# Peptides against a protein of PDB entry 3J47: the designs that were tried, part 20

Target 1, 121 residues: chain A of PDB entry 3J47
Amino acid sequence: IRLTNQLKSLKGLQSKLKDVVEYLDKVINKELPINHTILGKLQDVFNLLPNLGTPDDDEIDVENHDRINISNNLQKALTVKTNDELMVIYISNLVRSIIAFDDLIENKIQNKKIQEQRVKD

## One batch from the design tools (peptide; made by RFdiffusion4, then SolubleMPNN)

Design b1_p11_6_s3 (from b1_p11_6, 6 letters changed)
Fold by OpenDDE base, seed 3:
Structure b1_p11_6_s3 (fold): chain B 121 residues (1-121), chain A 11 residues (1-11)
Amino acid sequence: as target 1 above (121 residues)
Amino acid sequence: SLFDELLKSFL
């Protein structure tokens, strides 16, 4: 039962991947206009699958070598773009953490001044 | 750039 459900789910995923390939072929053949939203979602899928670009070098038919190199270059380009986006998020979080730390220091200084005033009264 | 817009949001 569990294995049969896993196989059914995998077959469902394979069907969806086939539909994506058929869509891309129609776009390449100029039968359909480029949809930037679909391309964006496809980029998200490739960013989640960073290892799809290494078919083991042991079964490369010479006729597919150019297509594999193009795929690897595209995947590398998508990975670089994702790393740049993650770097921006990291820097943003770092700056927020520094600001929050500065605010904490200022709050501690103010609290100390209030305590010192209460001891003088 | 997205970074320049980010910097402008913190300044």
Scores: peptide ipSAE 0.041, ipTM 0.713, DockQ to the pose 0.015
Fold by OpenDDE base, seed 4:
Structure b1_p11_6_s3 (fold): chain B 121 residues (1-121), chain A 11 residues (1-11)
Amino acid sequence: as target 1 above (121 residues)
Amino acid sequence: SLFDELLKSFL
């Protein structure tokens, strides 16, 4: 019972991964518009994948070496891309915070001028 | 760039 449920869950995951690949192929072929929210979630999934890219020195399977190298290059590329995207988001939030702070300063200066005028009248 | 599009969204 437990093994059959695990196998069914794994087959369900494999089907969902296939649907994701078919979606990505359609996006690459420009048949569908790029959904940045889906791509961001996929990047998060790939960043949660264990580093398949340090073969602990004990699996010399020559057939896995090319798949491992492709996985490592993909994982590095996704990590770099995620870092660049996070940097852009961080800079954006910083700019928003600076603008909001500037607006707050200007509002305080204006309120002070209005109070100083009301005390002179 | 993505940054230029983002910067345009603040102006």
Scores: peptide ipSAE 0.045, ipTM 0.723, DockQ to the pose 0.019
Fold by OpenDDE base, seed 1:
Structure b1_p11_6_s3 (fold): chain B 121 residues (1-121), chain A 11 residues (1-11)
Amino acid sequence: as target 1 above (121 residues)
Amino acid sequence: SLFDELLKSFL
C-alpha cells in the first residue's frame, strides 16, 4: 500500500512535468503566448533544484555527460537571466527613489517659502 | 541645486 501510493505520486509528478514540457514546447513554437507568471514560477523551481552538474561520484555513464552539459548551460542561462532581472528592478527602484526624493525636496522648499511669507505678513 | 537649498533649510 505505501509503496504503491509513492509510485502513484511519482507517476503523477512525471505527468505534471510532461505537461510543463509540452507547454514550453508550445510557447517556443509560438502556438501559445508567453505567460511571465508561469515562467517566473518555473524559474523558482529551477533555482531550488540542486546543481544538476555536481556529480555525486556514483556511476556517470558517458551518455549523461551531454545531459550534464545541457543542465549546466541551462542553469547558467537561468542565473544570468535572474541577475539581469534583479539588476533592472534595482535600477528602477533606485531611479524611483531619486525622483521621489527630488519631489520631496522641492515640496519642502516650497512649503518653507510659503511659511516665511506668512510670518512676514 | 534643490538639494543644497534643502540642506541649507535644515541647518
Scores: peptide ipSAE 0.023, ipTM 0.644, DockQ to the pose 0.007
Fold by OpenDDE base, seed 2:
Order: C-alpha cells, then sequence, then structure tokens
Structure b1_p11_6_s3 (fold): chain B 121 residues (1-121), chain A 11 residues (1-11)
C-alpha cells in the first residue's frame, strides 16, 4: 500500500513533467502565447532544484558531466534573474519607506511650527 | 516629496 502510493505519485509527477515539456515546446514553436504566470512558476520550481553540480561520489560519465554543467549554468542564470527582480522590488519598497519617513518628518516640522505660532499669538 | 521622481523612475 505505501510503496504503491509512492510509485503512483512518482508516475503522476512524470506525467506533469511531460505536460510541462509539451507546453514549453508549443511556446518555443509560437503555437501558444507566452504565459508569464506559468513561466514564473517554472522559475520557482527551478530555483527549488538542488544544485545538480555536486556529484555525490562515484560514476561521472563524461555525458552526465556536460549535462550537469548545463543544468548548473541554467540554475545560476535563473537565480541571478530572480535576485535582480527581487533587488528592484526591494529598492522600490525602500524608496517608498524613505518617502513615507520624509513626509512624517515634514508633518512633524509643520505641526511644531503651527504650535509655536499659536503660542506667540 | 523630494523622492517622488525617483519612485516614478522605478514604477
Amino acid sequence: as target 1 above (121 residues)
Amino acid sequence: SLFDELLKSFL
């Protein structure tokens, strides 16, 4: 029962991976429009993949080494792109926080000036 | 505010 459920889950994952490949092929062939939400979710999946570039010891076939290097280069490229996107969002949020803080300071200065005027009148 | 133009350059 437990082993049969694991095998069923693995077969289900394999089917979904095939559907993703077929989707990507249709997008490459311009048969389907680019869906940025799907591509973003695929990027998230790639960013969760372990670095395939640590061979835990024993049997580097030369063909596997080149595939591992290509996979690592793709993983690095996706990670860099994600970091750049997060950096832009972070800077935008930082600027908004600085503006909100500046507006708070200016409001405090204005309130102080109004109080000082009311004490002189 | 002084930084509104900077914010508009990122949005």
Scores: peptide ipSAE 0.047, ipTM 0.747, DockQ to the pose 0.013

Design b1_p11_6_s4 (from b1_p11_6, 8 letters changed)
Fold by OpenDDE base, seed 3:
Structure b1_p11_6_s4 (fold): chain B 121 residues (1-121), chain A 11 residues (1-11)
Amino acid sequence: as target 1 above (121 residues)
Amino acid sequence: NLFNELLKSFL
């Protein structure tokens, strides 16, 4: 159930991102008036997006060395947190697989007992 | 078993 809900949520997020792109394209094409409230909220979202840009944009500015280290540490911290969350999901799926295997063994034992009874009657 | 149904509810 949880994985299906996560997949549904991700598909819902993908649809909403597509709707945002389509809105921005219509604003760029001057088909829709600029809504400063929507742009402000999009700017808030972009400011909250960790700079996931690879440090491979060579060039310009000797004052940002502390911000680059903070961004790389934040990206690393988010990657570690994501890996820990994925590990918990993996362990949960492994435990479910073990339980399903145990239930299968028990069902096979019960079916064998029922067959052995039907051969004696 | 009741334990498997409980565990399936948390997972």
Scores: peptide ipSAE 0.021, ipTM 0.589, DockQ to the pose 0.012
Fold by OpenDDE base, seed 5:
Structure b1_p11_6_s4 (fold): chain B 121 residues (1-121), chain A 11 residues (1-11)
Amino acid sequence: as target 1 above (121 residues)
Amino acid sequence: NLFNELLKSFL
């Protein structure tokens, strides 16, 4: 029972990973538009993946050093790109909020002028 | 304001 459930869970994970690869291939081929929400969720998944390139600091195998450096550089590159994307989203939301506030002030001024005209007529 | 209308078209 326990081994059968683990095998079923692993097959389910393998299927989902295949669906992710197929989505990324369609995006690379420009068959699908880039969906930043999906990419952000994939990045959350990659950030939650145990660093498959850290053997606990107790196994000195000289052949794994290049794979560890590639994994760490990829994780760093992903983290920098998300911070830049989140910064752009944050600035865009601030600018939208400032414009919406300016429009609200202008609308209040216009409504006041219309009321003052209706009292003079 | 023309600048705010331009910004609204890009955001």
Scores: peptide ipSAE 0.015, ipTM 0.537, DockQ to the pose 0.013
Fold by OpenDDE base, seed 2:
Structure b1_p11_6_s4 (fold): chain B 121 residues (1-121), chain A 11 residues (1-11)
Amino acid sequence: as target 1 above (121 residues)
Amino acid sequence: NLFNELLKSFL
């Protein structure tokens, strides 16, 4: 259930991002009038985005070194968290597969016993 | 097994 909800949420986000791109393209092409309220809300969304930029190796300003370390630490933390979540999902699926295999073995043993009883009667 | 049904409920 949880993974299906995450996938549904991600597909919903992808659709909304596509709607935003299509709106911006229509504004650039002058097919739609500029809506400053929509642009303001988009600016608010961009201001809330964590700096996930790789430092372009060309901006070695001494004042950015702390921001670069913070962004790299955030990227690393997100990567580690994602890997740990994927590991838990993998282990959960492995355990479900082992249980399903155990249930299959038990079913085969029971079916064999029923067949052996029917041959004796 | 009861354990397998419990484990299926947590996953």
Scores: peptide ipSAE 0.019, ipTM 0.598, DockQ to the pose 0.011
Fold by OpenDDE base, seed 4:
Structure b1_p11_6_s4 (fold): chain B 121 residues (1-121), chain A 11 residues (1-11)
Amino acid sequence: as target 1 above (121 residues)
Amino acid sequence: NLFNELLKSFL
């Protein structure tokens, strides 16, 4: 029962990965418009892929070497791209936080001036 | 400088 459910789940995942490949092929062929929300979710999935660590050079039969190198290069390229995108988002959030902090400081300065005026009157 | 205005708001 448990093994059969795991196999069914894995087959379901394989089918969904195929649906994703077919979608990406249609987007590459310009048959479908680029959906940034789907690409963002795919990017999140690729970021959640375990580091397929550089397979220790000691366990790979020569026939899989090209597929593994393509996978590792793709994963590295996706990780670098994600890091650059996350860096832009992070900088944007820092700038927003600095602006919100500036507004808070200005509001505190104004409130202090209003209190000092009310004590003089 | 924003930080100098912040410091002035605490003093």
Scores: peptide ipSAE 0.019, ipTM 0.591, DockQ to the pose 0.008

Design b1_p11_7_s1 (from b1_p11_7, 9 letters changed)
Fold by OpenDDE base, seed 5:
Structure b1_p11_7_s1 (fold): chain B 121 residues (1-121), chain A 11 residues (1-11)
Amino acid sequence: as target 1 above (121 residues)
Amino acid sequence: LLLEIIDLFNK
């Protein structure tokens, strides 16, 4: 029973990882537009993944040192890229909020002018 | 306001 449930869960995870790879391939091939919300969730998953290059610091195999450095450099590059993307999204939302506020002020000024004209007629 | 924002990004 326990082993069968673990195998079923692992097969479910493998299917979901395949769906993610197929989505990324479609985005790379420009068949689908980049969805920043999906990309952000994938980045959160990669940031929550235990460093796949550190089995606990107690197995010194000299051949794993290059794989650990590649994994650490990839994780650092993903973290920097994530921070830059979040900054661009934040600035974009700030600019949209400022534009919406400018439009609200202009609409309020126009509505006031229309009311002042209607009181003079 | 919008023109001043555009000028800030073009500077």
Scores: peptide ipSAE 0.061, ipTM 0.733, DockQ to the pose 0.012
Fold by OpenDDE base, seed 1:
Structure b1_p11_7_s1 (fold): chain B 121 residues (1-121), chain A 11 residues (1-11)
Amino acid sequence: as target 1 above (121 residues)
Amino acid sequence: LLLEIIDLFNK
C-alpha cells in the first residue's frame, strides 16, 4: 500500500511538471501572455527545491570550483537515491504480480480437483 | 514459485 501510494504521488508530480514545462514553452514562444502571478508561484516552488545547482548568481567571488562540484555531487546523490527508490518500487510491484499469479494458479488447480471429484461421485 | 524468487535475490 505505502509504495503504491508513493508511485501514484510521483506519477502525479511528473504529470504536473510536464504541464508546467508545456506552459513555460508556450510563454517562451509568445503563444501565451506572461502571467506574473503564475510566474511568482513557480519561483516560490523553485525556491523551496533543494539547491540542485542553480548558481546563486548573487555573490561575485573567485573560488567556486568546490561549490560546483558539491552541487553536482548533491544532484547526483538525489538522482541515485530517486533511482534506487524507483527500483525498489518496481521490484516490489513485480514480486506482488508474481505472488498474485502463483495464488491464481493454485486456486485454479484446487478448483479443477474439486470439479474432478464432483464428476466421479 | 516464491522459493525461486527468494533464491534469485540471495544470488
Scores: peptide ipSAE 0.075, ipTM 0.753, DockQ to the pose 0.011
Fold by OpenDDE base, seed 2:
Structure b1_p11_7_s1 (fold): chain B 121 residues (1-121), chain A 11 residues (1-11)
Amino acid sequence: as target 1 above (121 residues)
Amino acid sequence: LLLEIIDLFNK
């Protein structure tokens, strides 16, 4: 349930991002009039994005190539961290399923023992 | 079963 909801939310975000790209392409191609209210809201969204492209404003003079490499490294680090967190959640759910299976086996053994006692009495 | 799984995670 929780993972399915996260995947559904991510697919919904991907669809919305595609709709934004298609809108911007139509505006660039002059197929649609510039809507300043939509552009203002897009600017607000971009201003809320974590700064993926600069570790700290303290190094004036990194060439555009090094900024792209640092952005790619931060995006990679966020992807790796997210994968590791998802792996821990997966392992935790697997262990919980195994414990529940062990408890089911123990309950089955106990129920069998109780039935064998009732047949001897 | 549980002890064998704990041993697999400690190895």
Scores: peptide ipSAE 0.075, ipTM 0.752, DockQ to the pose 0.010
Fold by OpenDDE base, seed 3:
Order: sequence, then structure tokens, then C-alpha cells
Structure b1_p11_7_s1 (fold): chain B 121 residues (1-121), chain A 11 residues (1-11)
Amino acid sequence: as target 1 above (121 residues)
Amino acid sequence: LLLEIIDLFNK
């Protein structure tokens, strides 16, 4: 249940991010006028996001070198955290699969005992 | 089985 809800929430976020990209592409292509209210809300979202962009190497003023290192360290920290969370999910699914296999063996043993009892009567 | 899993997490 929890993992399915997280996956559903992540898929919902991915859909919304796609809708934002499609909107921005239409604005860039001049198919839609710039809506300053939408742009302001997007700026607020980007200001609340941790710096997850590597600035493209095309605007490395010497003053941005510390920002690039901080961004790379934050990306690395989030990648490590995500990897650790994925490892916990992997181990949890492995343990669940082993338990389900044990329950299947026990059910098979019980069914065999019931069949052996029915052949003796 | 469960005891062996718990022992694996305590090592």
C-alpha cells in the first residue's frame, strides 16, 4: 500500500512536470503569451527547489565556481539518499518474497498431510 | 526464517 501510493504520487508529479514543460515550450515557441502570474509561481517553485542543476559550463564566471561545487555536493547527497532509500525498498521486497515463499512451502506441507490423511481413511 | 533475517540485521 505505502509504496503503491508513493509510486502513484510520483507518477502524478511526473505528469504535472510534463504539463509545465509543455507550457514552457509553447511560451518559448511564441504559441502562447507569457503569463506573468504562471511565471511568478514557477519562479517560486524553482526558488524552493534545492539547486539540482549543474549550471551548463557555458556561463562559468569565476564567482559561480562555489555555486557549482555546492550544487554538485547537494546532487551527490540527494543521489546517496535516494540510493539508500532504494536499498531499504529492495531489502524489504526481498524479505517479503522470502516470507511469501516460506508460507507457500508450509501450505504445500499442510496440503500433503491432509491428502495423506484422506488416503488412510 | 524470520530469526535468521533478524540475526543478519544485528550483525
Scores: peptide ipSAE 0.070, ipTM 0.740, DockQ to the pose 0.010

Design b1_p11_7_s2 (from b1_p11_7, 8 letters changed)
Fold by OpenDDE base, seed 1:
Structure b1_p11_7_s2 (fold): chain B 121 residues (1-121), chain A 11 residues (1-11)
Amino acid sequence: as target 1 above (121 residues)
Amino acid sequence: TLLDIINQLLK
């Protein structure tokens, strides 16, 4: 019973991973529009994965060197993309702060003009 | 204004 449930869960996970690959292939082929919410959740999953390029200290197989390089390149590409997204958020917050500061200056100039009128009356 | 400069950089 326990082993059959684990095998069923693993087959379910494998099916979901296949659905993700098929979605990514359709997005690469421009058959589907890019959904940023799905890509963000996939990035969160990859950021929660242990670095698949750290050899856990068990078994030097020469076939793993190409998989380690692919994993390190993928992790680097995901890190660069995450940094670019954070940079866009930073710039957007900086621009918002500058606009809010300009509005504050204009409000202070208007308030000063109103005070100077009230002192002349 | 600072807003005009930002709008010019976004175009």
Scores: peptide ipSAE 0.022, ipTM 0.556, DockQ to the pose 0.012
Fold by OpenDDE base, seed 5:
Structure b1_p11_7_s2 (fold): chain B 121 residues (1-121), chain A 11 residues (1-11)
Amino acid sequence: as target 1 above (121 residues)
Amino acid sequence: TLLDIINQLLK
């Protein structure tokens, strides 16, 4: 029973990872527009993955030093890219909020002018 | 203008 449930969970995870790869391939091929929210969530998943290049701190085999450096460089590159993408999302939401506020002010000014005209007629 | 608002937020 326990082993069958673990195998079912692992098959479910494998299917979800395949769905993610297929989405990324469609984005790379420009078949789908880049969704920064999905990319941010994928980066959150990669940042929550235990560093797949650190075997637990108890086996310093001299052949793993290049893999640890590649993994740390990949994690640093993902963290920098995540910060830049979150900054772009934040700026985009800020600009959208400013435009919506400007449109609201202009609409209120126009509505006030229409009311002042209707009181003079 | 939108540019004036952005310039006020960057100050």
Scores: peptide ipSAE 0.021, ipTM 0.551, DockQ to the pose 0.012
Fold by OpenDDE base, seed 3:
Structure b1_p11_7_s2 (fold): chain B 121 residues (1-121), chain A 11 residues (1-11)
Amino acid sequence: as target 1 above (121 residues)
Amino acid sequence: TLLDIINQLLK
């Protein structure tokens, strides 16, 4: 039962990866326009993957050196682009938090003035 | 205002 469920889940993942490859091939061939939202979600997936660019220290095959360098360069490029996107989100959230804090201070000052007027009347 | 400072940092 457990092994059959794992195999079913892995086959489901393989099917989804094939759908992604077929989409990317159509985009490369200019059959489909580049969708930046799909590309962003693919970047999120690649950042959640365990390092596809650490050779297990146990297979120094000279034919893999170019594939390892390409994988490391791809992962580095994806990580840099994600760090830049996360930085923009972080700055945007920081700015929103500062504005919300200013509005809260002004609201407290106004509420205090209204209370001080009600105590004088 | 804090908003004016933010608008200066975004320019």
Scores: peptide ipSAE 0.026, ipTM 0.574, DockQ to the pose 0.011
Fold by OpenDDE base, seed 4:
Structure b1_p11_7_s2 (fold): chain B 121 residues (1-121), chain A 11 residues (1-11)
Amino acid sequence: as target 1 above (121 residues)
Amino acid sequence: TLLDIINQLLK
């Protein structure tokens, strides 16, 4: 029962990975518009993948070294791109917070001027 | 200015 459920889950994952590859191929071929929400979620999935570039030091066949280097280079490229996307979101949120703070300061200055005028009248 | 704050956050 447990092994059959694990095999079913793995087959389900393999089907979903195939659906993702087919989606990416359609996006690369410009058959579908780039969906940034799907790409962001896909990137989150790749960032949650164990670093496929560290096989435990006990199974280094020379043929795996090229796959390890490719996986590490892909993971580094995905991490850099994630950091750049998160940085743009972070800067955008900071700018919004600064604008809201500036508006709050201006509102407080105006309210203070109105109060000072009401005390003089 | 707001611009100076933005320029400080971009550095």
Scores: peptide ipSAE 0.027, ipTM 0.626, DockQ to the pose 0.012

Design b1_p11_7_s3 (from b1_p11_7, 7 letters changed)
Fold by OpenDDE base, seed 2:
Structure b1_p11_7_s3 (fold): chain B 121 residues (1-121), chain A 11 residues (1-11)
Amino acid sequence: as target 1 above (121 residues)
Amino acid sequence: TLLEIIEQLKK
């Protein structure tokens, strides 16, 4: 019962991976428009994949090695793109925090000047 | 500048 359920789940995953490949082939062939929501979910899946780029030890046929290298280059490209997008968001949030801090300091100076004026009147 | 503002707060 447990082993048959695991095999059924694995066959279900294999079918879904085939559906994803067929979708990507149709997008590459320009038969379907690029859906950014689907592409974002695929990017999330690729970011959750272990780096397949450590062949730690033993016998991968030359055809599998080229496919692994292409997969690793794609995963690396998706990771770099994600890091660049996150960097822009981080810099934007950092700049916003610096501006808010500058405004806080300026408000504190203005409040100090107003208090000094009220002590002179 | 933010530096000039910090210097004014120290006075």
Scores: peptide ipSAE 0.027, ipTM 0.624, DockQ to the pose 0.007
Fold by OpenDDE base, seed 1:
Structure b1_p11_7_s3 (fold): chain B 121 residues (1-121), chain A 11 residues (1-11)
Amino acid sequence: as target 1 above (121 residues)
Amino acid sequence: TLLEIIEQLKK
């Protein structure tokens, strides 16, 4: 019973991973529009994966070396993309903060001028 | 400029 339930859960996970691959293939082929919410969740999953390029020292067959290199290249590409996205968000927030500060300053100057006019009248 | 605006607020 316990082993059969674990095998059923693993087959369920494998089916869901296949659904994700099929979705990514359709997005690459431009059959489906890019959904940034799905891609963000996939990036979160990949960022939670252990380094697929650190072999635990048990049995590197030569066929795993190409898969390890592909995994390391994918993880590096995801890390670079995440850093670029964070940099764009940081710059955008900095620019928004500067604009909001400039608008606040201009509003305070206008309010001061209006108050000085009301004291002279 | 932002600098001229800051200088006007100090007065």
Scores: peptide ipSAE 0.030, ipTM 0.626, DockQ to the pose 0.007; fails the geometry check
Fold by OpenDDE base, seed 3:
Structure b1_p11_7_s3 (fold): chain B 121 residues (1-121), chain A 11 residues (1-11)
Amino acid sequence: as target 1 above (121 residues)
Amino acid sequence: TLLEIIEQLKK
């Protein structure tokens, strides 16, 4: 039962990947206009797949080898670019969180000083 | 600095 469900899910993923390839072939052949929203979603998919290791070079026909190497290099380049973009966002959010924490502590000190003054009056 | 602010809060 579990293995059959995993195989069904994998076949469903394979069908969706085939539909994406067929769409890309139609775009390459100029049968369809380039849709930047679909290309953006395709980039998101490649960025979510950082570990499509090189299919072992041992079973792929020489005519597909160049296309697979280009695809793997493109995927690696997209993953690296997205990792660098995410790193900049992470650092920016970290800096904002540190500043907000500094401001919170300063506000607590000011509130403490105001309370101490009210107890002396 | 954040450290100086924390030290002021402890007093």
Scores: peptide ipSAE 0.025, ipTM 0.633, DockQ to the pose 0.007
Fold by OpenDDE base, seed 4:
Structure b1_p11_7_s3 (fold): chain B 121 residues (1-121), chain A 11 residues (1-11)
Amino acid sequence: as target 1 above (121 residues)
Amino acid sequence: TLLEIIEQLKK
C-alpha cells in the first residue's frame, strides 16, 4: 500500500513535470506569451530543488550524463539569474532604507528647530 | 548633503 501510493505520487509528479516542459517548449517556440507569474513560480521550484551537485562520478551510467549536465547547467543558470534579480531587489530596498533614514533625520532637524523657536518665545 | 544634515543634528 505505501509503496504503491509513493509510485502513484511519483508518476503524478512526472506527468506534471512533462506538462511544465511542454509549456516551456511552447513559450520558447513563441507559441504562447511569456507569463512572468508562471516563470517566477517555476524559478521558485527550481531554487527549492536540492543542488543536484555533479553526482559523484561513481553513480553515472554514461546514458544519464547528458541529462545530468543539462540539469546542472539549467540549475546554475537559474541560480545566477535569481542572484541578479535578488541583487536588484536588495539594492532597491537599501536605497529605500537610506531615503527613509534621510527623511527621519530631516524630521528630527525640523522638530529641533521648532523646539528652539518655542524656547525663544 | 546627508553629512551636513548629520553635523547639524550633532549641534
Scores: peptide ipSAE 0.027, ipTM 0.618, DockQ to the pose 0.007; fails the geometry check

Design b1_p11_7_s4 (from b1_p11_7, 8 letters changed)
Fold by OpenDDE base, seed 4:
Structure b1_p11_7_s4 (fold): chain B 121 residues (1-121), chain A 11 residues (1-11)
Amino acid sequence: as target 1 above (121 residues)
Amino acid sequence: LLKEIIDLLLK
């Protein structure tokens, strides 16, 4: 159930990304007028995207190496930060699960003692 | 229990 919903959401995102590419192609081909409000929102999305890869070293003029190294360092730093944040969330959920398990054991022990008292009376 | 959890989080 959770995995199928994540796959459905990812397929939905992929479809929306394809719709954006098709829109940009129509704008480039002059089939649609340039909408500056849509272009501004796309620029905001691209500014919020971590650089999602080194461009393959086969297309990069020597003037882009500093921007690529900065972007790779930023991507690595964001990946490490995200891993540390996920680790803290994971540990917090693990602790919560252990506490809930302890409370369940204690409740079962108390219920057993109450039943043993009721059988002696 | 809680002490063992804290000792696990500090390792």
Scores: peptide ipSAE 0.044, ipTM 0.723, DockQ to the pose 0.010
Fold by OpenDDE base, seed 3:
Structure b1_p11_7_s4 (fold): chain B 121 residues (1-121), chain A 11 residues (1-11)
Amino acid sequence: as target 1 above (121 residues)
Amino acid sequence: LLKEIIDLLLK
């Protein structure tokens, strides 16, 4: 139940992120007026996001070298954490598949015994 | 047993 709810929540987040991108594209194309209240809230979201970008190596001043190293270390730490979480999910799904396969084998053996009994009667 | 442990770890 929790994983299905997480997937539903993630799909809902993905839809909302797409709607935000489409809104920003319309603002960039001058199809919509700049709403400073929406832009301020979007800046607050980006300030709360861990810096997950490799800054493209094009034009960040030498004074930001410590911020780039901190960002790369944070991105690496988040990638490792995500990999460990995915590994636990993978192992759990593998073990469930093995159990379901064992149950299928046992059910096939039982069905064969029932058929052999019906042929003897 | 093993299924219940897995279901608990995923809860």
Scores: peptide ipSAE 0.046, ipTM 0.719, DockQ to the pose 0.014
Fold by OpenDDE base, seed 1:
Structure b1_p11_7_s4 (fold): chain B 121 residues (1-121), chain A 11 residues (1-11)
Amino acid sequence: as target 1 above (121 residues)
Amino acid sequence: LLKEIIDLLLK
């Protein structure tokens, strides 16, 4: 029972990974529009993956070395892309905060001038 | 402008 449920869960995960690959292939082939929300969630999954380039010290097949290098290069590329996206979001929020602060100050200056006029009248 | 802005925020 427990092993059969684990095998069923693993087959379910494999089916979902296949659905993700098929979606990415359709996006690469321009058959589907790029959905940034799906790509962001996929990028989060890749950023949470353990470094696929640390071999657990059990079974260096020479065919895995090219796959490990590809996975490490992909993980580095995804990490750089995430950092660049976070930097753009940070700068955008900083600029918005500066503009909102300037607008708040101009509103305070105008309100103070209106109060000073009302005290002179 | 920006100096009058800072002096008005500190009062």
Scores: peptide ipSAE 0.029, ipTM 0.630, DockQ to the pose 0.007
Fold by OpenDDE base, seed 5:
Structure b1_p11_7_s4 (fold): chain B 121 residues (1-121), chain A 11 residues (1-11)
Amino acid sequence: as target 1 above (121 residues)
Amino acid sequence: LLKEIIDLLLK
């Protein structure tokens, strides 16, 4: 019972990982537009993964060195991309706040002009 | 806009 449930869960995870790979391949091939929400969720998953490029410091097999460099380069690329996305979100929110402030000031100017007209009539 | 804002703040 316990082992069969673990195997079922692992098969379910493998199916979901395959669905993610197929989605990424379609995005790379320009068959689908980049969905920034899906990409952000994939980055969250990779940021929660233990660093696949640090086997505990006690097994230097020469075949792992290329995998370690690829993993570290991937983690660095994801960190840079996450920082750029957060900066775009921050700038977008700042610009939205500036526009909303400008609209608020324009509304106050218009309301003052309307009140001054009503006092002259 | 900016000039009208300044004129509103000075009145």
Scores: peptide ipSAE 0.026, ipTM 0.623, DockQ to the pose 0.007

